# Peptides against a protein of PDB entry 5OK6: the designs that were tried, part 79

Target 1, 215 residues: chain A of PDB entry 5OK6
Amino acid sequence: ELPGLDSQWRQIENGESGRERPLRAGESWFLVEKHWYKQWEAYVQGGDQDSSTFPGCINNATLFQDEINWRLKEGLVEGEDYVLLPAAAWHYLVSWYGLEHGQPPIERKVIELPNIQKVEVYPVELLLVRHNDLGKSHTVQFSHTDSIGLVLRTARERFLVEPQEDTRLWAKNSEGSLDRLYDTHITVLDAALETGQLIIMETRKKDGTWPSAQL

## One batch from the design tools (peptide; made by RFdiffusion4, then SolubleMPNN)

Design b2_p17_7_s3 (from b2_p17_7, 9 letters changed)
Fold by OpenDDE base, seed 4:
Structure b2_p17_7_s3 (fold): chain B 215 residues (1-215), chain A 17 residues (1-17)
Amino acid sequence: as target 1 above (215 residues)
Amino acid sequence: RERIVVSDEELLAASAS
């Protein structure tokens, strides 16, 4: 059953778990398509529960590139294309209005950056490859706040690298250069890594030399 | 060397060695 319109407004906009709630690192937030949200606002502000402005089920279709991988379109802007709601508010709206059949929720995490917290709408998807098999990639999602050390550990795990094997990472740039990710303590953000970027895991040879020394 | 300018061909050649 739908709550009263004023109750809905207070719960979603002004509640302790509302849209304006302070961000907290690690929490889940959800994207709602802007036009649907504006329709909902008009409905609850209208004061008539039987109004023709009823928003219907949440439909985020326009935010997705496709309905296969459910990846977001590039270049979406908060406040223009979507609004962000904390998990509690999202779940209220879904319980009240439903979500379009077959659509997954668009869940994102709050991350902490220097002097600011934000919802990371676009985590970084890296293409991990081995230096000796550049054609076989593993696509892995990382936060901008994840360390290069985590990227390296993840690569080693995906490629089943033995503990005794020495490995390091290179980032392939669009201009055709390779940058060695020598400091494993910096973040993905600090290294300026981007979605779709090729990250090459180099394995040290048995003779103690690096394959890249031949470049 | 922390930055290497390399062509795809050179990278493939080094990877194959």
Scores: peptide ipSAE 0.342, ipTM 0.877, DockQ to the pose 0.778
Fold by OpenDDE base, seed 1:
Structure b2_p17_7_s3 (fold): chain B 215 residues (1-215), chain A 17 residues (1-17)
Amino acid sequence: as target 1 above (215 residues)
Amino acid sequence: RERIVVSDEELLAASAS
């Protein structure tokens, strides 16, 4: 059941629990297409529930680059293309108005960066490969706050590396160089890894030599 | 070595060896 218009406004835009609430690390927030949200604002501010300004169901179609993988378009800007709502507010809107059939919600996490919290709309998508099979990549998303150690563990898991096998990572740079990710305690952000970047997992040979020694 | 300068061809050749 749809609440009263004033109640909807307070519930969604309340500064303590709504759109304007402080960001907290680990919480889920959701993207709502800006034009829909503005239509909703106009509707609830109008004071007439039967108004022609009724927003209809939430439709984030314009935020997606395709309806297959449901990846976001690049370069979307908060406040221009979308608004961010905390999980509770999102679920209220979905309950009241519905979400376009078959369209997934766009859920993102708040991450803790130095001195700020941010909703991570664009996590880093890395292409993980083995040094001896560069043609077979595993695309994996990582937070900017994830450690290189997590990237390494993820690569080892995806490639079914045995615990006794030694592995290390190399980042392929645009200029063609490889940088070894030797410090596993720094973050993806600190390492300046980018979406689409090739990350090569090198496995130490049984003879104790590294394949990269041949380069 | 922490940085290696390698061409795509060299990288592919090394990976295939």
Scores: peptide ipSAE 0.342, ipTM 0.875, DockQ to the pose 0.812
Fold by OpenDDE base, seed 3:
Structure b2_p17_7_s3 (fold): chain B 215 residues (1-215), chain A 17 residues (1-17)
Amino acid sequence: as target 1 above (215 residues)
Amino acid sequence: RERIVVSDEELLAASAS
């Protein structure tokens, strides 16, 4: 059953527990398609529960590029394409109006950046490869706040690298150059790694030389 | 070497060695 319109507005829009609440690292937030949200606003502000402004079920279809992997379209902008709601507010709206059948919720995490918290709508998807098999990539998602060390460990795990094998990473740039990711303590953000970027794991040869020395 | 300028052909050739 739908709560009163004023109650809905207060629950979702209040600055303490609604859309405007402070971000907290590690919390889940959810994307809501902007047009649906604006329709909801018009409905609850209109004061008539029987009006033609009823928004219906939440439908985020326009935010997805496909209905197989449910990947977001690139270049979506907060406030233009979607709004962000904390988990409590999202669950209220879903309970009141429902979510379009078959659509997953678009859940994202708040991350801690040096000076601000942010909902990470687009985690970084890296293409991990071995230097000796560039044609076999593993796509892995990372937070911008993840360390290069985590990327390296993940690559080693995916490629079943033995503990005694020495490895390091190279990032392939758009111009074709390779930059060595020598500092494993910096973040994906600090290294300016981007979605779709090829990351090459180099394994040290048994003779103690690096394959890249031949380039 | 922290940056290597290499063509795709050179990179593939080196990876195959």
Scores: peptide ipSAE 0.341, ipTM 0.875, DockQ to the pose 0.793
Fold by OpenDDE base, seed 5:
Structure b2_p17_7_s3 (fold): chain B 215 residues (1-215), chain A 17 residues (1-17)
Amino acid sequence: as target 1 above (215 residues)
Amino acid sequence: RERIVVSDEELLAASAS
């Protein structure tokens, strides 16, 4: 059931639990398409519940690149293309107006960077490969705040590497060079890894040599 | 960081060895 228009505004726009609340690392926030949100604002500010300005169900279709994997379009900008809402506010709007049939929510996490907290709208998608099978990639999402150690562990798991096998990572650059990711304690951000970047897992040979030593 | 300049052909050759 829809609450009063003033109540809707207060629930969604307040600074404690609504759109303006402080970001907290690890919390979920949701994207709402900007035009819908502006229509909702106009509706609740108009004071007439029967107004023709009724926004209808939430429809984020214009934010998606595809309806198969539900990937976001590239280059979306907060405040221009979408509004971010905390989970509680999002769930209120969905309960009041509904979400377009078959459309998933766009949930993202707050991450903590050295000097700022932000909602990570675009996690990094890395292409993980083995040095001896470059043609078989595994696409895996990582936060910019994830460690290189996590990337390495994830690669080992995906490729079913035995615990006794020694492995390390290389990042392939656009110019064709490889940079060894030797420090496993730095983050994906610190390593400047980007979406679509090829990350090569090198496995040490039985003779104790590394395949890359031949390069 | 350790950087290696490598061609795709060289990388493939090393991968196949």
Scores: peptide ipSAE 0.345, ipTM 0.877, DockQ to the pose 0.877

Design b2_p17_7_s4 (from b2_p17_7, 8 letters changed)
Fold by OpenDDE base, seed 2:
Formats: structure tokens, C-alpha cells, sequence
Structure b2_p17_7_s4 (fold): chain B 215 residues (1-215), chain A 17 residues (1-17)
């Protein structure tokens, strides 16, 4: 059963627990397609539950580039294409109106950036490769706040590197250079890594030399 | 930061060696 219209509005847009609540690092927020949300607003603001403004089930179809991987379209803008709701508010709306059948929720995490919290709508997708097989990549998503150390560990895991093997990372730049990701404690953001960027895992030779010495 | 200037062709050649 749907709550009263005023109750819905207060629950979803309440400053304490609703759309305008402060962001907290690690919390989950959800994207809602803007037109649906506006229709919902019109419905609850209209004061008539029997009105023709009923929004129906949540449908985020226009936010997805495909229905296979359910990846977001690039360049979506908060307030124009979607609104962000905290988990509680999202779950209320889903419970009241439902979500389009087969469509996954668009869950994103709040991350801590220098002096600001932000919902990370677009994590960084890196192309992980081995130095001796640049054509075979593993695409892996990372937060901007993830460390280079995590990227390295992830690469080692994906390529089944043995613990005794020594490895390091290089970021391929568009200008035709490789930058060694020496400091594993800095973040993906600090290293200015970008989606689609090739990250080369170099494995040390048995003779103790690095393959990159031949570059 | 250690930087190596390398073309795509050189990088591919290196990878193949």
C-alpha cells in the first residue's frame, strides 16, 4: 500500500534521511532517472492519489547504454539525467512503485575525495595487461580512491602471478610514454589514471633484470 | 617518477621480444 502523498514526499526529500541528506563515505546511493522522479514529484505534490500523474514503476532504461552489461551511458549529469537517493529512500520508492522488471538498481558508493564527499557514478575502468602480451587485456573497475597497490594486487591475481614473482606497474600515456607507478600508496586519482587506460604489469626476469630495461 | 618514452610500435616490438 502506498503511503499518503505528503508522507512520501517527506520520506524521500527529507533533509535528514532523504535526497538532501549529507553524503557519507562508504554509503550506497542509487540513481533514479530524472523524468520518472519528476513525474513522482508531480504526483505527490498534486495531492490526488487517483490522479493521472501516477509515475508507475521506476524505469532507468534511458540511463543504460545496453541491457546486457547494464553499463551507464557516458556523460550523464546529476540533476539533468538522474537524481541521487540514499539507500533508504531508494528502497522506499522501489517498495512503493516497483522497479522495471529485469532492470538492476544503479548503486554507487560515496567516496572521500580531498575536502569533499562524492557519489562515484563512474568508477575507473583500467585495461590490465602483461608486458609480454599487450594485446590481451583484463578490464577491471577501480574507484578513484583505490590505491595503486590494489591495482597491482588485482593484476597479479588476474594473471595468476606466483607469490615469488616480482611485478610492477606502468601506465601507458597517450603521448607515447610509460610512467612507472612506483608509489603503490597513492590513489588511482592521484596517479591520474583514466578509464580505458592501459596498465602494464611487468614481471621481473629470473636473472633479476627488468624487461623494461630494453626499452 | 620513472618515465620511458616509447612509441606504440616500439612497445609492441618490445612485448613480442
Amino acid sequence: as target 1 above (215 residues)
Amino acid sequence: MERIVVSDEELLAWSAS
Scores: peptide ipSAE 0.515, ipTM 0.946, DockQ to the pose 0.875
Fold by OpenDDE base, seed 4:
Structure b2_p17_7_s4 (fold): chain B 215 residues (1-215), chain A 17 residues (1-17)
Amino acid sequence: as target 1 above (215 residues)
Amino acid sequence: MERIVVSDEELLAWSAS
């Protein structure tokens, strides 16, 4: 059942778990298409529950590139294309109005950057490959705050690398170069890795040499 | 930073070797 309009407004905008509450690292936030949200605002601010401004179910269709993988369109801007709601607020809206049939929620995580918390709307999708089979990739999503060490461990796991095998990573650049990801303690952000970037896992040869020595 | 300049063709050839 729908709460009173004033109650809805307070819960979503001004509540302890409202839109303006502080971001906390690790928490889930959700995207809501801006037009729908503005329609909702108009509805609840209008004071007439039976008004023609009823927003209907949440519809994020315009935020998606496709309805197969449900990838977000590139270049979406907070406050222009969507609003961010904390999980509690999102769930309230979904319970009140519903979500368009078949659409998944657009859940994102708050990440901690050096001087600010931010909802990571666009995590990095990396193409993990082995040096000896560049055509067979594993697409894996990482946070900008994830370490290169995690990327390496993930690659090792995906390619079933034995613990005794020594491996390292190279990032393929668009300009035609490989940069060695030497420091495993830096983040994906620090390494400036980008979505769609090829990350090559090199495995050390039995003779102790690295295949990349032949490049 | 360790950087190797390599073309896509060279990289593919290397990978296939």
Scores: peptide ipSAE 0.513, ipTM 0.945, DockQ to the pose 0.899
Fold by OpenDDE base, seed 3:
Structure b2_p17_7_s4 (fold): chain B 215 residues (1-215), chain A 17 residues (1-17)
Amino acid sequence: as target 1 above (215 residues)
Amino acid sequence: MERIVVSDEELLAWSAS
């Protein structure tokens, strides 16, 4: 059963777990499609539970690029296409109204940047490949705050690289070049890596030479 | 940063070798 309309409004908009509460690094927030949220606002502000403004179940369909991989559309804007709710508020709304059948929640993490916290709506999807097999990629998501070292470790794991094998990364640029990611301590953000970018893991030859020396 | 200028064709050829 739905709580009172005023209680819903207070809980979601003005409560301790409301939409405007401070962000904390590592916590989960959820996207809600803007039109649904506005409909909900109209409903709870109207003061009539029998109103035709009842929002129905949460439906984020318009935020998804497809219903197979449930990837978000590119270029979505907070406040225009969606609102962000902390986990508690999201769970309240889901418990009250439900979520469209078969549709997954859109959960995102708060990340810590040098001067601000933000919900990372678009993690970076990198295409990891081996230097000797560029046609076989592994798509892996990384936070902008993840280190290049993590990218390298992830690549090594995905390609089952033995501990004794020496590896390094190259970022492929659209202008026809490779940039070596030599500093493993910088972040994905610092390296300006982008979604869809090819990251080449190079493995050192047994003779001690690097394959890239032949380029 | 170490940069290698390479075309997609050259890169593919290199990878296949």
Scores: peptide ipSAE 0.515, ipTM 0.946, DockQ to the pose 0.876
Fold by OpenDDE base, seed 1:
Structure b2_p17_7_s4 (fold): chain B 215 residues (1-215), chain A 17 residues (1-17)
Amino acid sequence: as target 1 above (215 residues)
Amino acid sequence: MERIVVSDEELLAWSAS
């Protein structure tokens, strides 16, 4: 059941628990298509529950580039294409108006950067490959705040590397070079890794040599 | 930072060896 219009507005826009609440690292926020949200605002501010301004179910279709993987379009801008709501506010709206059938929520995490928190709308998608089989990639999403160590561990897990095998990472550059990701404590952001970038996991040979020595 | 200059063709050839 829909609550009163004033109650809806207070619940969603309340600065303590709503859209304007402070960002906290690790929390989930959700994207809502801007036009729908503006329609909702007009509806609840209009004071007439029977108004023709009823927004209908939430439909984020215009934010997606495909309905298979449900990836976001590139270049979306907060405040222009979408608004961000904390989990509680999102779930209220979904319970009141519904979400378009078959459409997944667009959930994102708050990350902590130096002196700022932000919702990470676009995490980094890396193409993980083994040095001896560049044609078989695992696409994995990482936060900009994730460590290179996590990328390495993830690669080892995906390729079922044995604990005794020694491995390291190379980032493929667009200029035709490989940069070794030697410091596992820096972040994906610090390493300037980009979506679609090939990350090569090199496994040390039994003789103690590295395959990359042949390059 | 350790950097290796390699073309896509060289990289593919290396991977296939």
Scores: peptide ipSAE 0.514, ipTM 0.945, DockQ to the pose 0.879

Design b2_p17_8_s1 (from b2_p17_8, 8 letters changed)
Fold by OpenDDE base, seed 5:
Structure b2_p17_8_s1 (fold): chain B 215 residues (1-215), chain A 17 residues (1-17)
Amino acid sequence: as target 1 above (215 residues)
Amino acid sequence: SLPRERIENPDWAKWSA
């Protein structure tokens, strides 16, 4: 049974725990398609539970570019295409109305940037490869706030690199040149890494030389 | 910070050597 309409409104639109609550780094927020959300608002504000304005199940289909990997469309705008809800509010709506069959939730994390907190709707997808096998990529998502050190550790893990093996990263730039990601303490954002960018893990040779010395 | 080392026009075939 659905809660009372006024109770629904207060739980979701609450400034302390609902849609308008402050962002906190590391918390999960969820995207809701704007049209559905507006339909829900109209329904609960109407005061009639039997109204023809009943929103039905949550359907975020218009936010996805594919139904295989469930990637978001590029260029979606908060307040125009979607609304962001904290985890508690999202789970309430899903429990009351359901989610479209087979459709995953669109979960995102709050990140802390130098001057602001925001929900990171578009994490960076990097193509991780080994220097000696450029044709076998691992696509991995990273936050803009993740360190290059995390990218390197992730690459080592994906390629099953032994602890004693020395490795470093290169980024292929827009000009087709290789830029060494020397500083592992900077962020993905500081390194200006972009979605779809090729990141090459180089493994040091047993003789102590680097393969890239031959380039 | 920009990467300290850049290889311009790398011979990609040499990575496998």
Scores: peptide ipSAE 0.441, ipTM 0.859, DockQ to the pose 0.783
Fold by OpenDDE base, seed 1:
Structure b2_p17_8_s1 (fold): chain B 215 residues (1-215), chain A 17 residues (1-17)
Amino acid sequence: as target 1 above (215 residues)
Amino acid sequence: SLPRERIENPDWAKWSA
């Protein structure tokens, strides 16, 4: 049963778990399609539960680029295309109205950047490859706040690199050159890595030489 | 500047060699 309209409004907008709550690093937030959310606002503010303004199930279809990988469209703007809700508020709305069948929730994490906290709507998708097999990429998602060290560890794990094998990363830049990701302590953001960027894991040869020495 | 080594115009075919 749906709670009272005033209760819905308070829980979603004005509650401690509402849309206006402070962002906290590591918390989950969810995207809600803007038109649905506005219809919900109109419904709960209208004061008539039997109103024709009933929003129905949450439908985020317009936010997705595809229904296979459920990737977000590029260039979506908060407040224009979607609203961000904290997990509690999202779960309330889903429990009350449902989510369109087959659609996954659009869950995102709050990240802490040097001067701000934000919901990371667009994590970085990197194309991980081995230097000797550039045609076999593994797309892996990383936060902008993840370290290059994590990217390297993830690459090693994905490629089943043995602990004794020495590895390092290169990024293909926009000019088609290779930049070695030397510092593993910097973030993906600091390294200016972007979605779709090719990241090459180089494995040291048994003779102790690096394959890149011949490039 | 981030401590990076840069290889300009790499011969990609040499990676697999």
Scores: peptide ipSAE 0.441, ipTM 0.858, DockQ to the pose 0.848
Fold by OpenDDE base, seed 4:
Structure b2_p17_8_s1 (fold): chain B 215 residues (1-215), chain A 17 residues (1-17)
Amino acid sequence: as target 1 above (215 residues)
Amino acid sequence: SLPRERIENPDWAKWSA
């Protein structure tokens, strides 16, 4: 059952628990398509529950580039294309209006940057490969705040690397050069890794040599 | 720039060797 319009407004727009509440690292926030959200605002501000301004179910279709992987379109702008809601507010809206059938929620995490919290709408999608099989990639999402050590551990896991095998990472640059990611304590952001970038896991040979020594 | 071990022009065929 839909709550009263004033109650809806207070629950979603309340500065303590709603849209304007402070960001906290690790919390989940959700994207709502801007046109739908504006329609909802007009509906609840109109004071008539039977108004023709009823927004219907949440539909984020215009935010997706595909309905297979449910990837976001590139270049979406907060306040223009979408609104960010905390998990509680999102779940209220979904419970009241529903979400378009088969459409997943667009969940994102708050990340801590040196001087600011932000919702990471676009995490870094890396293409993980082995040095000896560059044609077989595992696409994995990482936060900009994740360490290179996590990227390496993730690569080892995806490729079923045995604990005794020694491994390291290389990043392929746009110009075709390779940079070794030797510092595992820096972040994906600090390493300047980008979405779609090829990350090569090199495994040390049994003779103790590195395959890259031949490059 | 972070200090990096860089290979400017890698011979990609050598990875599979």
Scores: peptide ipSAE 0.457, ipTM 0.869, DockQ to the pose 0.815
Fold by OpenDDE base, seed 3:
Structure b2_p17_8_s1 (fold): chain B 215 residues (1-215), chain A 17 residues (1-17)
Amino acid sequence: as target 1 above (215 residues)
Amino acid sequence: SLPRERIENPDWAKWSA
């Protein structure tokens, strides 16, 4: 059963866990398609539960590029294409109205950037490869706030590198040159890594030499 | 020599060696 319209409004907009609550790093937020949300606002503000303004189930189809990988369209703008809701508010709306069948929720994390918190709608997708097998890539998502050390650990795990093997990362730049990611404490953002960028894990040879010394 | 932090025009075929 749907709660009263005033109760819905209070839970989603004016509650301590509502849309306007402060962002906190590590929390999950969800995207809701803007037109649906505006229809819901009109419905609950109208004061008539039997009105023709009923929004129906949540349908985010217009936010997706495809229904196979469920990737978001590029260039979506908060407040124009979607609204962000905290997990509690999202779960209330899904419980009350439902989500379109087979459509996944669009969950995103709050990240801490210099001087601001932001919901990271577009994480960075990196192409991880080994230096000796450049044709076999693994696409992995990272936050802009993730360290290069995490990228390296993730690459080691994906390629089943033994703990005693020494490894390091290189990024292929737009000019086709290789930049060594020597500082593992900087972030993906600080390293200016971009979606689709090739990241090469180099493994040290048994003789103690690096394969890149021959480049 | 300080390990080169940038390699310009790498011979990609040499990585497999």
Scores: peptide ipSAE 0.444, ipTM 0.856, DockQ to the pose 0.538

Design b2_p17_8_s2 (from b2_p17_8, 8 letters changed)
Fold by OpenDDE base, seed 4:
Structure b2_p17_8_s2 (fold): chain B 215 residues (1-215), chain A 17 residues (1-17)
Amino acid sequence: as target 1 above (215 residues)
Amino acid sequence: SLPRERIENPDWEKWSA
């Protein structure tokens, strides 16, 4: 059942779960397409529940570049293309209006950067490969705040590397050079890793040599 | 710049060996 229009407005805009509440690291926020949200604003501000301004189901179709992987379009801007809602506000809207059939929610996490909290709308998608099988990539999303150590652990897990096998990472640069990601304590951001970048997991040979020593 | 071990022109065929 739809709450009263004033109640909807207060819960979504000005409530404890409202759009303007402070960001907290680790919390989930959701993207809502701006035109839908503006239509909802107009509806609840109009004071007439039977208004022709009824927004219908939440439809984020214009935010997606594809309906297969549900990837966001590049270059979307908060307040221009979408609004961010905290999880509670999002769930209210979905419960009231529904979500367009087949569309996944666009959930994102608040991350803590130096001196700022931000909803990470675009996590880094890395292409994980083994040094000896560059043709078999695993695309994995990482936060900019994730450590290189997490990337390495994730690569080891995806490739079923045994605990006794020594591994390390290399980043392939756009110019084709390789940089060793030797510090596992730095973040994806600090390492300047980018979406679509190839990350090569090197496994140490049984003789104790590294394959890269031949490069 | 973080000290990186950099390989400027890796022979990619040698990785598969």
Scores: peptide ipSAE 0.460, ipTM 0.872, DockQ to the pose 0.825
Fold by OpenDDE base, seed 5:
Structure b2_p17_8_s2 (fold): chain B 215 residues (1-215), chain A 17 residues (1-17)
Amino acid sequence: as target 1 above (215 residues)
Amino acid sequence: SLPRERIENPDWEKWSA
């Protein structure tokens, strides 16, 4: 059953628990397509539940680049293409209006950057490979705030590296050179890693030499 | 911190060996 229109507005738009609430690191927020959201605003502000302004099901189709992997289009702008809602507000809207059949929710996390909290709409997609099999990539998403150490651990897990095997990372740069990701304590952001960048996991040889010493 | 080691123009075939 739909709540009263004033109750819907107060539940979603309030500054304490709704759209205007402060961002908190690690919390989930959800994208809602802007035109649908504006239609909902007009409906609940109109005061007539039987109005022709009823928004129908949430439909985020215009935000997706593809309906296979459900990737977002590049260059989407908050306040223009979508609004961000905290998890509670999103779940209310979905429970009241539904979500378009087959569409996944667009969940994102709040991250803490040096001077700002932000919903990370575009995490970094890295292409993880082994030095000896560059043709077999694993695409993995990372936060800009994730450490290089996490990238290395994730690569080791994906490639089933044994605990005793010594490994390190290289990034292929825009010039086609290899930059060693020596410091595992810096972030993906600090390392300036970008979506689609090739990250090569090198495994140390049994003789104690590194394969890259031959390059 | 920037990567401390750079390999310019790597021979990719040697790495796959």
Scores: peptide ipSAE 0.438, ipTM 0.861, DockQ to the pose 0.791
Fold by OpenDDE base, seed 3:
Structure b2_p17_8_s2 (fold): chain B 215 residues (1-215), chain A 17 residues (1-17)
Amino acid sequence: as target 1 above (215 residues)
Amino acid sequence: SLPRERIENPDWEKWSA
C-alpha cells in the first residue's frame, strides 16, 4: 500500500535516511533516473493521489549502455541524469512503485577521498593478466580507494597463485612501457590507474629471478 | 642495479621465457 503523499515526501527527502543525508564511507547508495524522480516529486507535492502525475515503476533504462551487462553510460552527471538515494530511501521507492522488470538496481558505494566523500558511480575496471599468458585477461572492478595491495591479492586469487609464490604488479602505460607498482600501500587513484588499463602480475621464478629481468 | 621501476619498449614475447 502506498503511504500518504506527505509521508512519502518526508521519508525520502527529510527523513534520517533521506536524499540530503550526509554521505558515509562504505554505505550503499542507488541511482534513480532524473525524470522519474522529478515526476515522483511533482506527484507527492501535488497532494492528489488520483493525479495524472503518478510516476509509475522506476525505470532506469536510459542510464544503461546495454541490457546485457547493465553497464552505465559514460559521462552521466548527478542532478542532470540521475539522483542518488541512500539504501533506505531506494528500498522505500521500490516497495511503493516497483522497479522495471528485469532491471538491476544501480548500487554504488560511498568512498572517502582526501577532501571529500562521494558516491563512486564509476569504479575502475582493470584488465588483470599473467606475465606468461597476456592473452587471458580478467576484468575486475576496483574502487579508486582500493590499495595496490588489494589489486595484487585479487590477481593472486583469480590466478590461483600458491601462497609461497612471490608476485608483483606492472601497469602498462599509454606509451606502451611497463611501470612497476612497487608501492602496495598507495591507492588505485594515487597510482593513476584507469579503466581498461592492463595490469600484469609477474610471478618470481623458482631460481629466485624475475622474468622481467630479461626485458 | 636498483630494479628498474620502468621498462621502456618491453619485448612482450620475452615475458614467457
Scores: peptide ipSAE 0.443, ipTM 0.860, DockQ to the pose 0.536
Fold by OpenDDE base, seed 1:
Structure b2_p17_8_s2 (fold): chain B 215 residues (1-215), chain A 17 residues (1-17)
Amino acid sequence: as target 1 above (215 residues)
Amino acid sequence: SLPRERIENPDWEKWSA
C-alpha cells in the first residue's frame, strides 16, 4: 500500500534523505526522468490518491540512448531532463511505484571537486589499449576525481601485466598527437581526459628501451 | 602546464610493430 500523499511528499522532498539534502562525497544518487517526477509531484500535491494523475512506475527510458548498454544520452540537464534523488528517496519511490521492467536504476556518485560537490552524472569512459595492439580497446569508466595512477593500475590489471613490467600511459589528443600522462598523481579531470579518449599503455622493452622512442 | 611529453604525428604502425 502506498503511504499517504503528504507523507510521500515530505519523505522525498523535505526529509533528511530528501531531494534537497546536502550532497556528500561517495554517496549514491539516482536520476529520475523529469516528466515522471513532475507527474508524481502533481499526484501527491493533489490530495486524491485515486486521481488520474497517478504517475505509474518510474520510467527512465527517455534518458537512455540505448537499452543494451543503458548509457545515458549526452547533454542531459538536471532540472530539465531529470531530477537527482538521494538513495533513500529513490528506493522509496521504487518501492511505492516500481521501476519499468528491465530498466536499471541510474545510480551516480557524489564527487568532491576542488570547490564543489557534484553528482557525477557522466563519468569518463576511457578506451584503454596496449601500444602494440591499438585495435583491441577496453572501455573503462573512471571518475573525474580518479588519479592517473588508478587508470594505469586498471590498465595493467586489464591487460594482465606482470608486476615486474614497467608501464606508462599516453593519451591521444584531439590533434592526433600523443601526450604522455607523466604525473600519475593528478586526476582524470586535471589531465583533461574525455569520454571516448584513447589511452595507450606502453610497456617497456626488456632491453630497457621504450617503444615510443621509435615514433 | 602538466608535465607531459608530446609526440606529434606518431607513426602508429611503428608502435604496433
Scores: peptide ipSAE 0.439, ipTM 0.863, DockQ to the pose 0.855

